Peptides against a protein of PDB entry 4U39. Designs and how they scored, part 72

Target 1, 302 residues: chain A of PDB entry 4U39
Amino acid sequence: SIKVIGVGGGGNNAVNRMIENEVQGVEYIAVNTDAQALNLSKAEVKMQIGAKLTRGLGAGANPEVGKKAAEESKEQIEEALKGADMVFVTAGMGGGTGTGAAPVIAQIAKDLGALTVGVVTRPFTFEGRKRQLQAAGGISAMKEAVDTLIVIPNDRILEIVDKNTPMLEAFREADNVLRQGVQGISDLIATPGLINLDFADVKTIMSNKGSALMGIGIATGENRAAEAAKKAISSPLLEAAIDGAQGVLMNITGGTNLSLYEVQEAADIVASASDQDVNMIFGSVINENLKDEIVVTVIATG

## One batch from the design tools (peptide; aimed at target 1 L258 A271 S284)

Design b2_p29_7_s3 (made by RFdiffusion4, then SolubleMPNN; from b2_p29_7, 15 letters changed)
Fold by OpenDDE base, seed 3:
Structure b2_p29_7_s3 (fold): chain B 302 residues (1-302), chain A 29 residues (1-29)
Amino acid sequence: as target 1 above (302 residues)
Amino acid sequence: MKIAGFGVGTREQALKQMKESFKEFEEKL
């Protein structure tokens, strides 16, 4: 089974976006120290952590409180994660609960033998230096606790949105990018197909790979596959070029009109931008909710 | 949603498998 755990405010907002976008074949778990915020989750499984420590009042933007809250609730987390083959841990780094609890939850998932993937955001520079420093500590702890850690630099989202984009919409886009990172992988594993990707192959590409980067491209029109692939490999979310990666995962998702030519063209572009000795996973997904759009997601590991 | 094709391995292997698996998908539709 695949489980997605949203940890703290940003992680739970991302999980709500996944549920709203009908991400299939995954179990959703919302984790928070704030009981009022947790009640707003759309997840079927809602877990309040650190109830004794915090009394449901949240972590007060302190990562040490988030850490201790997850440690207090270890047995509940273990039971919720039991029998998962894969666990996605999603969080906004820089806060109290997400920064402190996500590494503890990830370590619990890994110790249970699940393939553990972190999908986390770095805070925007405008959130202040304290959040950036807290996020750096949380990201360091996540790297030790996961098989692969996808880090989304929120400041790079400001390069792809309009300059007049309200701060609230910039946070919504960060939640959407977290969704795309989880969905880009989960759809390749959890989507029913005539031919399924072997979970052993996913383990080979994602186990003990450390940091990963994600690029996303969306396009429409006659050259939509090539345009989406070019946007993905040149995405501002990629802090480095994909040519240095030891592993590359590509998902191309289109509507019922997705052609073999489009899949090939996108795959050839991503492969040509990658090292010749790279281990690759290519996947193509038909999503009936997509009309004329193609979405290419690239994850570079190593 | 449906998986239409996949490929794994080296660049050449992954591209070849993607093409083959997508053709098998089209033949079964």
Scores: peptide ipSAE 0.388, ipTM 0.887, DockQ to the pose 0.839
OpenDDE base, seeds 1, 2, 4, 5: peptide ipSAE 0.143, 0.097, 0.353, 0.189; ipTM 0.730, 0.722, 0.870, 0.784

Design b2_p29_7_s4 (made by RFdiffusion4, then SolubleMPNN; from b2_p29_7, 12 letters changed)
Fold by OpenDDE base, seed 5:
Structure b2_p29_7_s4 (fold): chain B 302 residues (1-302), chain A 29 residues (1-29)
Amino acid sequence: as target 1 above (302 residues)
Amino acid sequence: MKIAGFGVGTRQQALEQMKKSFEEFQAKQ
């Protein structure tokens, strides 16, 4: 089974966005120290951590409280994660609960033998230096606790949105990018098909790879596949080019009109931007809701 | 949603497998 765990406010917002977009074949778990915020989760499984420590009042933006809250609730986390083949841990780094609890939850998933993937955001520079420093510590702890860590630099989201985008919409876009990172992988594994991707192949590309980069491209019209693929490999979310990666995962998702030519064109673009000796996973997904839109997600590991 | 195709391996292997699996998907629709 695949489990997606949203940790703290940002992680829970991302999980809500995943549920709203009908991301299928995954179990959702919302984890928080704030009981009021947790009640707003759309996840079926809601777990309050550190109930004794925090009394449901949250972590007070302190990562050490988030860490201790997850440690207090270790047995409950283990029970909720038991039997997962893959665990996505999603969080906004820089906060108390997400920064402190996400590495502990990730380590529990890894110790249970699940393929553990972190999908996390760095805070925007405007959130202040304290959040950036807290996020750096949380990201360092996540790198040790996961098989693969996708880090989304929120400041790079400002390069893909309009300059007049309100701060609240920039946070919603960060939640959407977290969704796309999880969905881009989970759809390749959890979506019913005539032939399923072997979970062993996913393990080969994602197990013990450390940091990963993600690019996303979206396009419509006649050249939509090529445009989406070019946008993905040149995405501002990629802090480096995908050349030099040890593994590349590509998901192309389109409507019922997705053609073999479009799938080939997108894959040839991504493959041409990658090293010759790279291990690749290519996947194509039909989503009836996309109609004329193509979404290309590229994840570079290693 | 449905998986329409996939490919794994080297660049060439992954491309060939994805093409083949997508063609098999289209033929069964």
Scores: peptide ipSAE 0.451, ipTM 0.904, DockQ to the pose 0.841
OpenDDE base, seeds 1, 2, 3, 4: peptide ipSAE 0.447, 0.440, 0.426, 0.422; ipTM 0.907, 0.905, 0.902, 0.901

Design b2_p29_8 (made by RFdiffusion4)
Pose (drawn by RFdiffusion4):
Structure b2_p29_8 (pose): chain A 294 residues (1-190, 197-206, 209-302), chain P 29 residues (1-29)
Amino acid sequence: SIKVIGVGGGGNNAVNRMIENEVQGVEYIAVNTDAQALNLSKAEVKMQIGAKLTRGLGAGANPEVGKKAAEESKEQIEEALKGADMVFVTAGMGGGTGTGAAPVIAQIAKDLGALTVGVVTRPFTFEGRKRQLQAAGGISAMKEAVDTLIVIPNDRILEIVDKNTPMLEAFREADNVLRQGVQGISDLIALDFADVKTIMKGSALMGIGIATGENRAAEAAKKAISSPLLEAAIDGAQGVLMNITGGTNLSLYEVQEAADIVASASDQDVNMIFGSVINENLKDEIVVTVIATG
Amino acid sequence: SLTLSAFGAGTRDEALAQAKAHFEEYAAS
């Protein structure tokens, strides 16, 4: 019983993307102060929060509103989250709802005893000072409210995509990366949570590599461990979760080869949760998701 | 559709060994 909660617009998209990618084994909850944007969520459960406060008009990039909105809906949320063994709280930081409500929601989930993993994006630098400041204040709050917070620096999306990809696609990729963050773990729970719990505090950074071809598992792993999303050296990690996903042509040779690359770059005595998952919708593509904690 | 092919947890070498064994069991099935 793992629940992925998209909070605000940032999470709304990630949840959509997850659903779009048919990520299995999770119950999705889209939570928003913005009734209009929420009605776009492909989530079966659409929780409008702050209905009294925001009247479906959203938080206006005011985290305080997203927070008061979440506090207002404190009871509605717990109801939705009760029974969750694990709650992914996925949101965009810098906003109002994502920045404000996610900590409230993730904290509720944490109090509910669920393994609370918050997976959020820090706003692109270009989103400006308000976005940056509010997320920083928000990411700071997400850390206090989750067991593990995987923070995806959107600015690093721009290093990854072609220099000329339009902004719309840059935001889109941030959504996918958020989805890639949650799927990277949720695919490994579809298992004693104390395992993953022991891997889940402090902040966490993740990396992704995607490759195709003859030498792809290594290409993917190398790209994953060196990825711009992954800002710090993995040898600094106390725990590392690795996810290898490929087509039905995923071989152990490829799997271990990528595992060897991720392993050698991690500490030797590192705790590790490692999985490889077959995605029939993949052909020659292989995706390594690496999440380091420490 | 998604299918688990290899899984491991524990210390690094333990996790890798478990994942290899799990994949071999999967491939044999």

Design b2_p29_8_s1 (made by RFdiffusion4, then SolubleMPNN; from b2_p29_8, 15 letters changed)
Fold by OpenDDE base, seed 1:
Structure b2_p29_8_s1 (fold): chain B 302 residues (1-302), chain A 29 residues (1-29)
Amino acid sequence: as target 1 above (302 residues)
Amino acid sequence: MKKLYGFGVGKRADALAQMKASMEAFEAS
């Protein structure tokens, strides 16, 4: 089974976005120290952590409180994660709960033997230095606790959105990027096909790979496949070129009109941008909810 | 509904070839 656990406000917002976009084949768990915020989660499983410590009032932007809250609730977290083959831990780093609890939760997942993938954001620079510093600490802790950590630099989202994009929309885009990171992987595993991807192959690419970067490209029109692929490999979210990656995962998702040729074209572009000796997972998904868009997600591990 | 159209695993050449073959198989099914 695949479980997605959203930790804290940002993580739970991402999980809500995942649920809204019908990311199938995964179980969603919402974790928060704030009971009121947790109630707004769309996840089937809602877990309040640190009830004794926080009394449901949240972590007060203190990562240490988030950490202690997860530690307090360790047994409950273990029970919720038990039997998972793969666990995605998603959080917005820089806050209290997400920053502190996500590494603890990730470690629990890893200790249970799940392939543990972190998908987290760095705060925007405008959120202030304190959040950046807290996020750095949380990311460092996550790196030790996960098999792969996808880090989304929120500041780079500002490069892919309109300059007039309201701050709230920038946060929504961050949630969407988190969704895309999880979905890009989970859809390859959980989506039924004629032949399914072996989870063992995913483990090979993602186990003990450390940090990962993600690029996303979306395009429409006649050259949509090539354009989407080019956008993905040149994505501002990719802080480094994918040619230095130890592993590459690519998801090409299109509508019912997605052609073999389009997938091949996109895959060739991504593959050509990668080292020839890199282990790759390429997947193509038909999503009936997509009309004219092709979405290419590239995850570069190592 | 979502469907896995195809996939490929391995080094570049192998992954691309497998992807192509899997998609062709999907279309033929």
Scores: peptide ipSAE 0.610, ipTM 0.952, DockQ to the pose 0.842
OpenDDE base, seeds 2, 3, 4, 5: peptide ipSAE 0.586, 0.582, 0.592, 0.598; ipTM 0.946, 0.945, 0.947, 0.948

Design b2_p29_8_s2 (made by RFdiffusion4, then SolubleMPNN; from b2_p29_8, 17 letters changed)
Fold by OpenDDE base, seed 1:
Structure b2_p29_8_s2 (fold): chain B 302 residues (1-302), chain A 29 residues (1-29)
Amino acid sequence: as target 1 above (302 residues)
Amino acid sequence: MKKLAGFGTGTRQQALEQMREFFEKFQAA
């Protein structure tokens, strides 16, 4: 089974966005120290952590409170994660609960033998230096606790959205990018296809790989596949080029008019930007809600 | 909506071949 755990406010917003987009084949768990915020979750499983420590009032933007809250609730987290083959831990880093609890939850998942993938955001620079410093500590702890860590630098979202984008929309886009990171992988595993992915192949590419890079490209028109692939490998979300990446997960999502030629063209572009000995998992997803758009998601590991 | 997904794994060439087979099966269905 695949479980997606949203940790704290940002993680729970991302989980809500995943549920709203009907990401199938995954179980959603919302984790928070704030009981009021947790009640707003759309997840089937809602877990309040650190009830004794916080009394449901949240972590007060303190990562140490988030950490201790997860430690207090370890047995409850273990029970919720039991039997998962794969666990996605999603959080907005820089806050109290997400920053502190996400590494603890990730370690619990890993200790249970699940393939543990972190999908987290760095805060925007405008959220202030304190959040950036807290996020750096949380990301460091996540790297040790996960098999693969995808870090989304929120400041790079400002490069792909209009400069006049309201702050609230920038946060919604961060939630959407978190969704795309989780969905880009989960659709490859959980979506019933004519060809099913072996979970062993996913483990080979993602197990003990440390930091991963994620790129997204969207395009329309005659050269949409090539354009989307080029945008993905040059995505502002990539903190470095995927050149030399030994593992690549690629998701190509299009409408009912997505052709084999377009899929091959996109895959060729991504593979050519990777290591010569690249191990690639690639999937094509037909989404009837996509008319003329192709969405390419690339996750580079190694 | 039922998403249809096809997958290819392994080397680039193996992945592309698997996806070719997917689309051939998909078009025949």
Scores: peptide ipSAE 0.167, ipTM 0.769, DockQ to the pose 0.738
OpenDDE base, seeds 2, 3, 4, 5: peptide ipSAE 0.155, 0.163, 0.166, 0.166; ipTM 0.745, 0.756, 0.777, 0.758

Design b2_p29_8_s3 (made by RFdiffusion4, then SolubleMPNN; from b2_p29_8, 16 letters changed)
Fold by OpenDDE base, seed 3:
Structure b2_p29_8_s3 (fold): chain B 302 residues (1-302), chain A 29 residues (1-29)
Amino acid sequence: as target 1 above (302 residues)
Amino acid sequence: MKKLYGFGTGTRQQALDQMKASMQKFEAS
């Protein structure tokens, strides 16, 4: 089974966005120290952590409180994660709960033998230096606790949105990018098809790979496949080119009109931008909710 | 409903070849 755990406010917002977008084949768990915020989660499983420590009032933007809250609730986390083959841990880094608890939860997942993937955001620069420093510490702890860590630099989201984009919309876009990171992988595994992805192949590419980069491209029109692929490999979310990656996962999602030619064209572009000796997973998914859009997600590991 | 349309794994060339083959099978089904 695949489990997605949203940790803290940002993680829970991402999980809500996943549920709203009907990401299939995954179980959702919302984790928070704030009981009121947790009640707003759409997740089937809601877990309040650190109830004794925080009294449900949240972590006060202190990562040490988030860490201790997860440690207090270790047994509950273990039970919720039991039997998972893969665990996604999603959080907005820089806060109290997400920053402190996400590494603890990730370590619990890894210790249970699940393929553990972190999908986290760095805070925007405008959130202040304190959040950036806290996020750096949390990301460092996440690297030790996961098989693969996808870090989304929120400041790069500002390069793909209009300059007049309200701050609230920038946060919504960060939640959407978190969704795309999880969905880009989970759709390849959880979606039934003629050829099932061997989970062993996913493990080969994602196990003990450390940091990963994610690129996303969306396009419409006659050249949509090529444009989406080019946007993905040149995405502002990529802090480096994918040519040095040891592993690449590529998801090509389109509507019912997605053609073999379009999939081949997109795959050839991404493959050509990758190292010759790279291990690759290509997947194409039909999403009936996509009309004329193609979405290409690239995850580069190693 | 979401459906897997094609899949490929391995080296770059292997993954591409498998992808093409899987999509052809899908179209024939």
Scores: peptide ipSAE 0.168, ipTM 0.737, DockQ to the pose 0.855
OpenDDE base, seeds 1, 2, 4, 5: peptide ipSAE 0.038, 0.120, 0.158, 0.032; ipTM 0.593, 0.725, 0.749, 0.650; seeds 2, 4, 5 fail the geometry check

Design b2_p29_8_s4 (made by RFdiffusion4, then SolubleMPNN; from b2_p29_8, 15 letters changed)
Fold by OpenDDE base, seed 4:
Structure b2_p29_8_s4 (fold): chain B 302 residues (1-302), chain A 29 residues (1-29)
Amino acid sequence: as target 1 above (302 residues)
Amino acid sequence: MKKLAGFGTGKRDEALQQMKESFLKFQAS
């Protein structure tokens, strides 16, 4: 089974966005120290952590409180994660709960033998230096606790969105990028096909790989596959080129009109940007809800 | 509804070839 755990405000917003976009074949768990915020989650499983420590009033933007809250609730977290083959831990780094609790939750998942993937954001620079420093500590702790850590640099989202995009929309886009990171992987595993992807192959590419980068490209119209692939490999979210990666995962998702030519063209672009000896997963998904859009997600590991 | 239309795993060229072949099988089904 695949479980997605949203930790704290940003993680829970991402989980809500995943549920709204019908990310299939995953169980959603919302974790928070704030009981009121947790009640707003759309997740089937809602877990309040650190109830004794925080009394449901949140972590007060203190990562140490978030950490202690997860430690207090360790047994509950273990029970919720039991039997998972894969666990996605998603959080906005820089806050109290997400920054402190996400590494603890990730370690619990890993100790249970799940393939543990972190998908987290760095705060925007405008959120202030304190959040950036807290996020750096949380990211460092996540690296030790996960098999693969995808870090989304929120400031790079500002290069993808219109310059006139309101601050609120930039946060929504960060939630959407977190969704795309989880969905890009989970759809390859959980989506039924004539032939299913072996989870062992995913483990080979994602186990003990440390930091990962993600690129996303979306396009419509003529040459949409090539355009989407080019956007993905040149994405501002990629802090480095994918040619140095030890592993690359590509997901191309399109509507019912997705052609072999388009899939091939996109895959050839990603392959050409990758090292010849790279371990790759290529996946193509038909989503009937997509009309003319092609979405290419690239995850580079190692 | 979502469907996995094709996939490939392994080294770059192997994964690419498998993806193409699996997608063709999907389209023929």
Scores: peptide ipSAE 0.597, ipTM 0.946, DockQ to the pose 0.843
OpenDDE base, seeds 1, 2, 3, 5: peptide ipSAE 0.594, 0.587, 0.594, 0.595; ipTM 0.946, 0.943, 0.945, 0.946

## One batch from the design tools (peptide; aimed at target 1 S272)

Design b2_p30_1 (made by RFdiffusion4)
Pose (drawn by RFdiffusion4):
Structure b2_p30_1 (pose): chain A 294 residues (1-190, 197-206, 209-302), chain P 30 residues (1-30)
Amino acid sequence: SIKVIGVGGGGNNAVNRMIENEVQGVEYIAVNTDAQALNLSKAEVKMQIGAKLTRGLGAGANPEVGKKAAEESKEQIEEALKGADMVFVTAGMGGGTGTGAAPVIAQIAKDLGALTVGVVTRPFTFEGRKRQLQAAGGISAMKEAVDTLIVIPNDRILEIVDKNTPMLEAFREADNVLRQGVQGISDLIALDFADVKTIMKGSALMGIGIATGENRAAEAAKKAISSPLLEAAIDGAQGVLMNITGGTNLSLYEVQEAADIVASASDQDVNMIFGSVINENLKDEIVVTVIATG
Amino acid sequence: STLMEQLDAFFEEQRAKNKDGQDIFAVFKS
């Protein structure tokens, strides 16, 4: 019983993207103060929060509103979250709802005893001061409210995509990366949560590599461990979760080869949760998701 | 055991089980 909660617009898209990618084994909850944006969620559960406060008009990039909105819907949320063994709280930080509400929601989930993993994006630098400041204040709050907070620095999306990809695609990739963050774990729970719990505090950074071809598992792992999303050296990690995903042509040769690359770059006595997952919708593509905690 | 030693042992076992094209999972601890 793992629930992925998209909070605000940032999470709304990530949840959509997860659903679009048919990520299995999770119950999705899209939570928004913005009734219009919420009605775009592909989530079966659409929770409008702050209905009294925002009248479906959203938080206006005011985290305080997203918060008061979440506090207003404190009861509705717990109801939706009860029975969750694990709650992914996925949101865009810098906003109102995502920045405000996610900590309230993630804290509720944490109090509910669920393994609360918040997976959020820090706004692109270009989103400006308000976005940066609010997320910083928001990311700070997400840390206090989750067991593990995987923070995806959107600015690093721009190092990864072609220098000329339009902004719209840059935001889109942030959504996918958020999806990639949650799927990178949720695919490994579809197992004693104390395992993953022992891996889940402090902040967490993740990396992803995608590769195709003859030497792809290593190409993917190398790209994953060196990825711009992954800002710090992995040898600094106390715990590392590794996810390898490929087509039905995923060989153990490829899997270990990538595991060896990730492992050698980690500490030798590191705790590790490692999985490889077959995605029939993949052909020659392979995706390594690496999440380091420490 | 070190992580590399635990990986070798795990992957030896997974190869013996012919896990190509299948999911595998492991938890490695210090």

Design b2_p30_1_s1 (made by RFdiffusion4, then SolubleMPNN; from b2_p30_1, 13 letters changed)
Fold by OpenDDE base, seed 4:
Structure b2_p30_1_s1 (fold): chain B 302 residues (1-302), chain A 30 residues (1-30)
Amino acid sequence: as target 1 above (302 residues)
Amino acid sequence: MTLLEQLKEFFAKQRAANMDGKNVFGVFKP
């Protein structure tokens, strides 16, 4: 089974966005120290952590409180994660709960033998230096606790959205990019098809790979597949080129009009931008909610 | 076979199987 755990405010917003976008084949778990915020989660499983420590009042933007809250609730986290083959841990780094609890939850998932993937954001520069420093500590702890860590640099989201995008919309886009990172992988495993990926192949590419890079491209029109693929490999979200990666996961999602020709064109572009010796997992997914859009997600590991 | 050659062969098989408009998955190891 695949479990997605949203940790703290940003992680829970991302989980809500996944549920709203009908991400299939995953179980959703919302984790928070704030009981009021947790009540707003759309997840079936809602877990308040650190109830004794915080009394449901949140972590006060302190990562040490978030960490201790997860440690207090370790047994409850273990029971919620039991039997998962794969666990996505999603969080906004720089806060109290997400930054402190996400590494603890990730370690619990890994210790249970799940393939543990972190999908987390760096805070925007405008959120201030304190959040950036807290995020750096949380990301370091996540790297030790996961098999693969996707770090989304929120400042790079500002390069793919309109310059006049309100701050609230920039946060919503960060939640959407977190969704795309989880969905881009989960669809490869959980989407029913005539040819399903073996989870063992995903495990081979993602186990103990450390940091991963993610690129996203979206396009419409006649050359939409090629354009989306080019946008993905040149995505501002990529802190480096996908050249040099030992593994690539590629998801091509389109509407019912997605052709194998378009899929091949996109795959050839990503492959041509990758090392010759790259291990590539490829998936093409039909999503009826996508009309004329193609979404290409590239995750480079190793 | 190069990755591009593997992809070419894969997509030829998918076309032959009438997988157009369907979910398709592949693993390519050099």
Scores: peptide ipSAE 0.479, ipTM 0.927, DockQ to the pose 0.832
OpenDDE base, seeds 1, 2, 3, 5: peptide ipSAE 0.032, 0.095, 0.040, 0.142; ipTM 0.532, 0.584, 0.583, 0.700

Design b2_p30_1_s2 (made by RFdiffusion4, then SolubleMPNN; from b2_p30_1, 11 letters changed)
Fold by OpenDDE base, seed 3:
Structure b2_p30_1_s2 (fold): chain B 302 residues (1-302), chain A 30 residues (1-30)
Amino acid sequence: as target 1 above (302 residues)
Amino acid sequence: MTLAEQLKAFFEKARAANLDGKNVFAVFKP
């Protein structure tokens, strides 16, 4: 089974966005120290952590409280993650609960023998230096606790949105990028299709790979496949080019009009930007909700 | 086979199998 665990406010907003976008074949768990915020989760499984420590009042933006809250609730987390083959841990770094609890939850998943993938955000620079420093500590702890860590640099989202985008919409876009990172991988495993892909192949590309980079491209029109692929490999979310990566996961998602020609065109562009010796997982997914859009997600590992 | 040759051979088989508009997954190893 695949489990997605949203940790704290940002992680739970991302999980809500995944549920709203009907991401299939995954079980959702919402984790928070704030009981009121947790009640707003759309996840079937809702877990309040650190109930004795915090009394449901949240972590007060302190990562050490988030850490201790997850440690207090270790047995409950173990029970909720038991039997998962893969666990996604999603969080916004820089806060109390997400920053402190996500590494503890990731370590619990890894110790249970699940393939453990972190998908987390760095805070925007405008959230201030305290959040950036807290996020750096949380990201360091996540790197030790996961098989693969995707870090979304929120400041790079500001390069792909309009300059007049309200702060609230920039946070919604960060939640959407977290959704795309999880869905881009989960669809490759959970979506029924012609599968020449097993879970052992996913483990080979994602196990003990450390930091991974993610690029996303979206396009419409006659050349939409090529445009989406070019946008993905040149995405501002990529802190480096995908050349030098030992592994690449590529998801090409389109509507019912997605042709094998478009899929091949996108795949050839991503392959041409990759090393010759790369291990590549490829998936083409039909999503009726995309109509005329193509979405290309590229994850580079190693 | 190069990655490019593997992709080409895969899509030739996928077209021959009439897999247009279907979910398709593959692994390419060096």
Scores: peptide ipSAE 0.512, ipTM 0.939, DockQ to the pose 0.812
OpenDDE base, seeds 1, 2, 4, 5: peptide ipSAE 0.510, 0.485, 0.502, 0.489; ipTM 0.939, 0.933, 0.936, 0.933

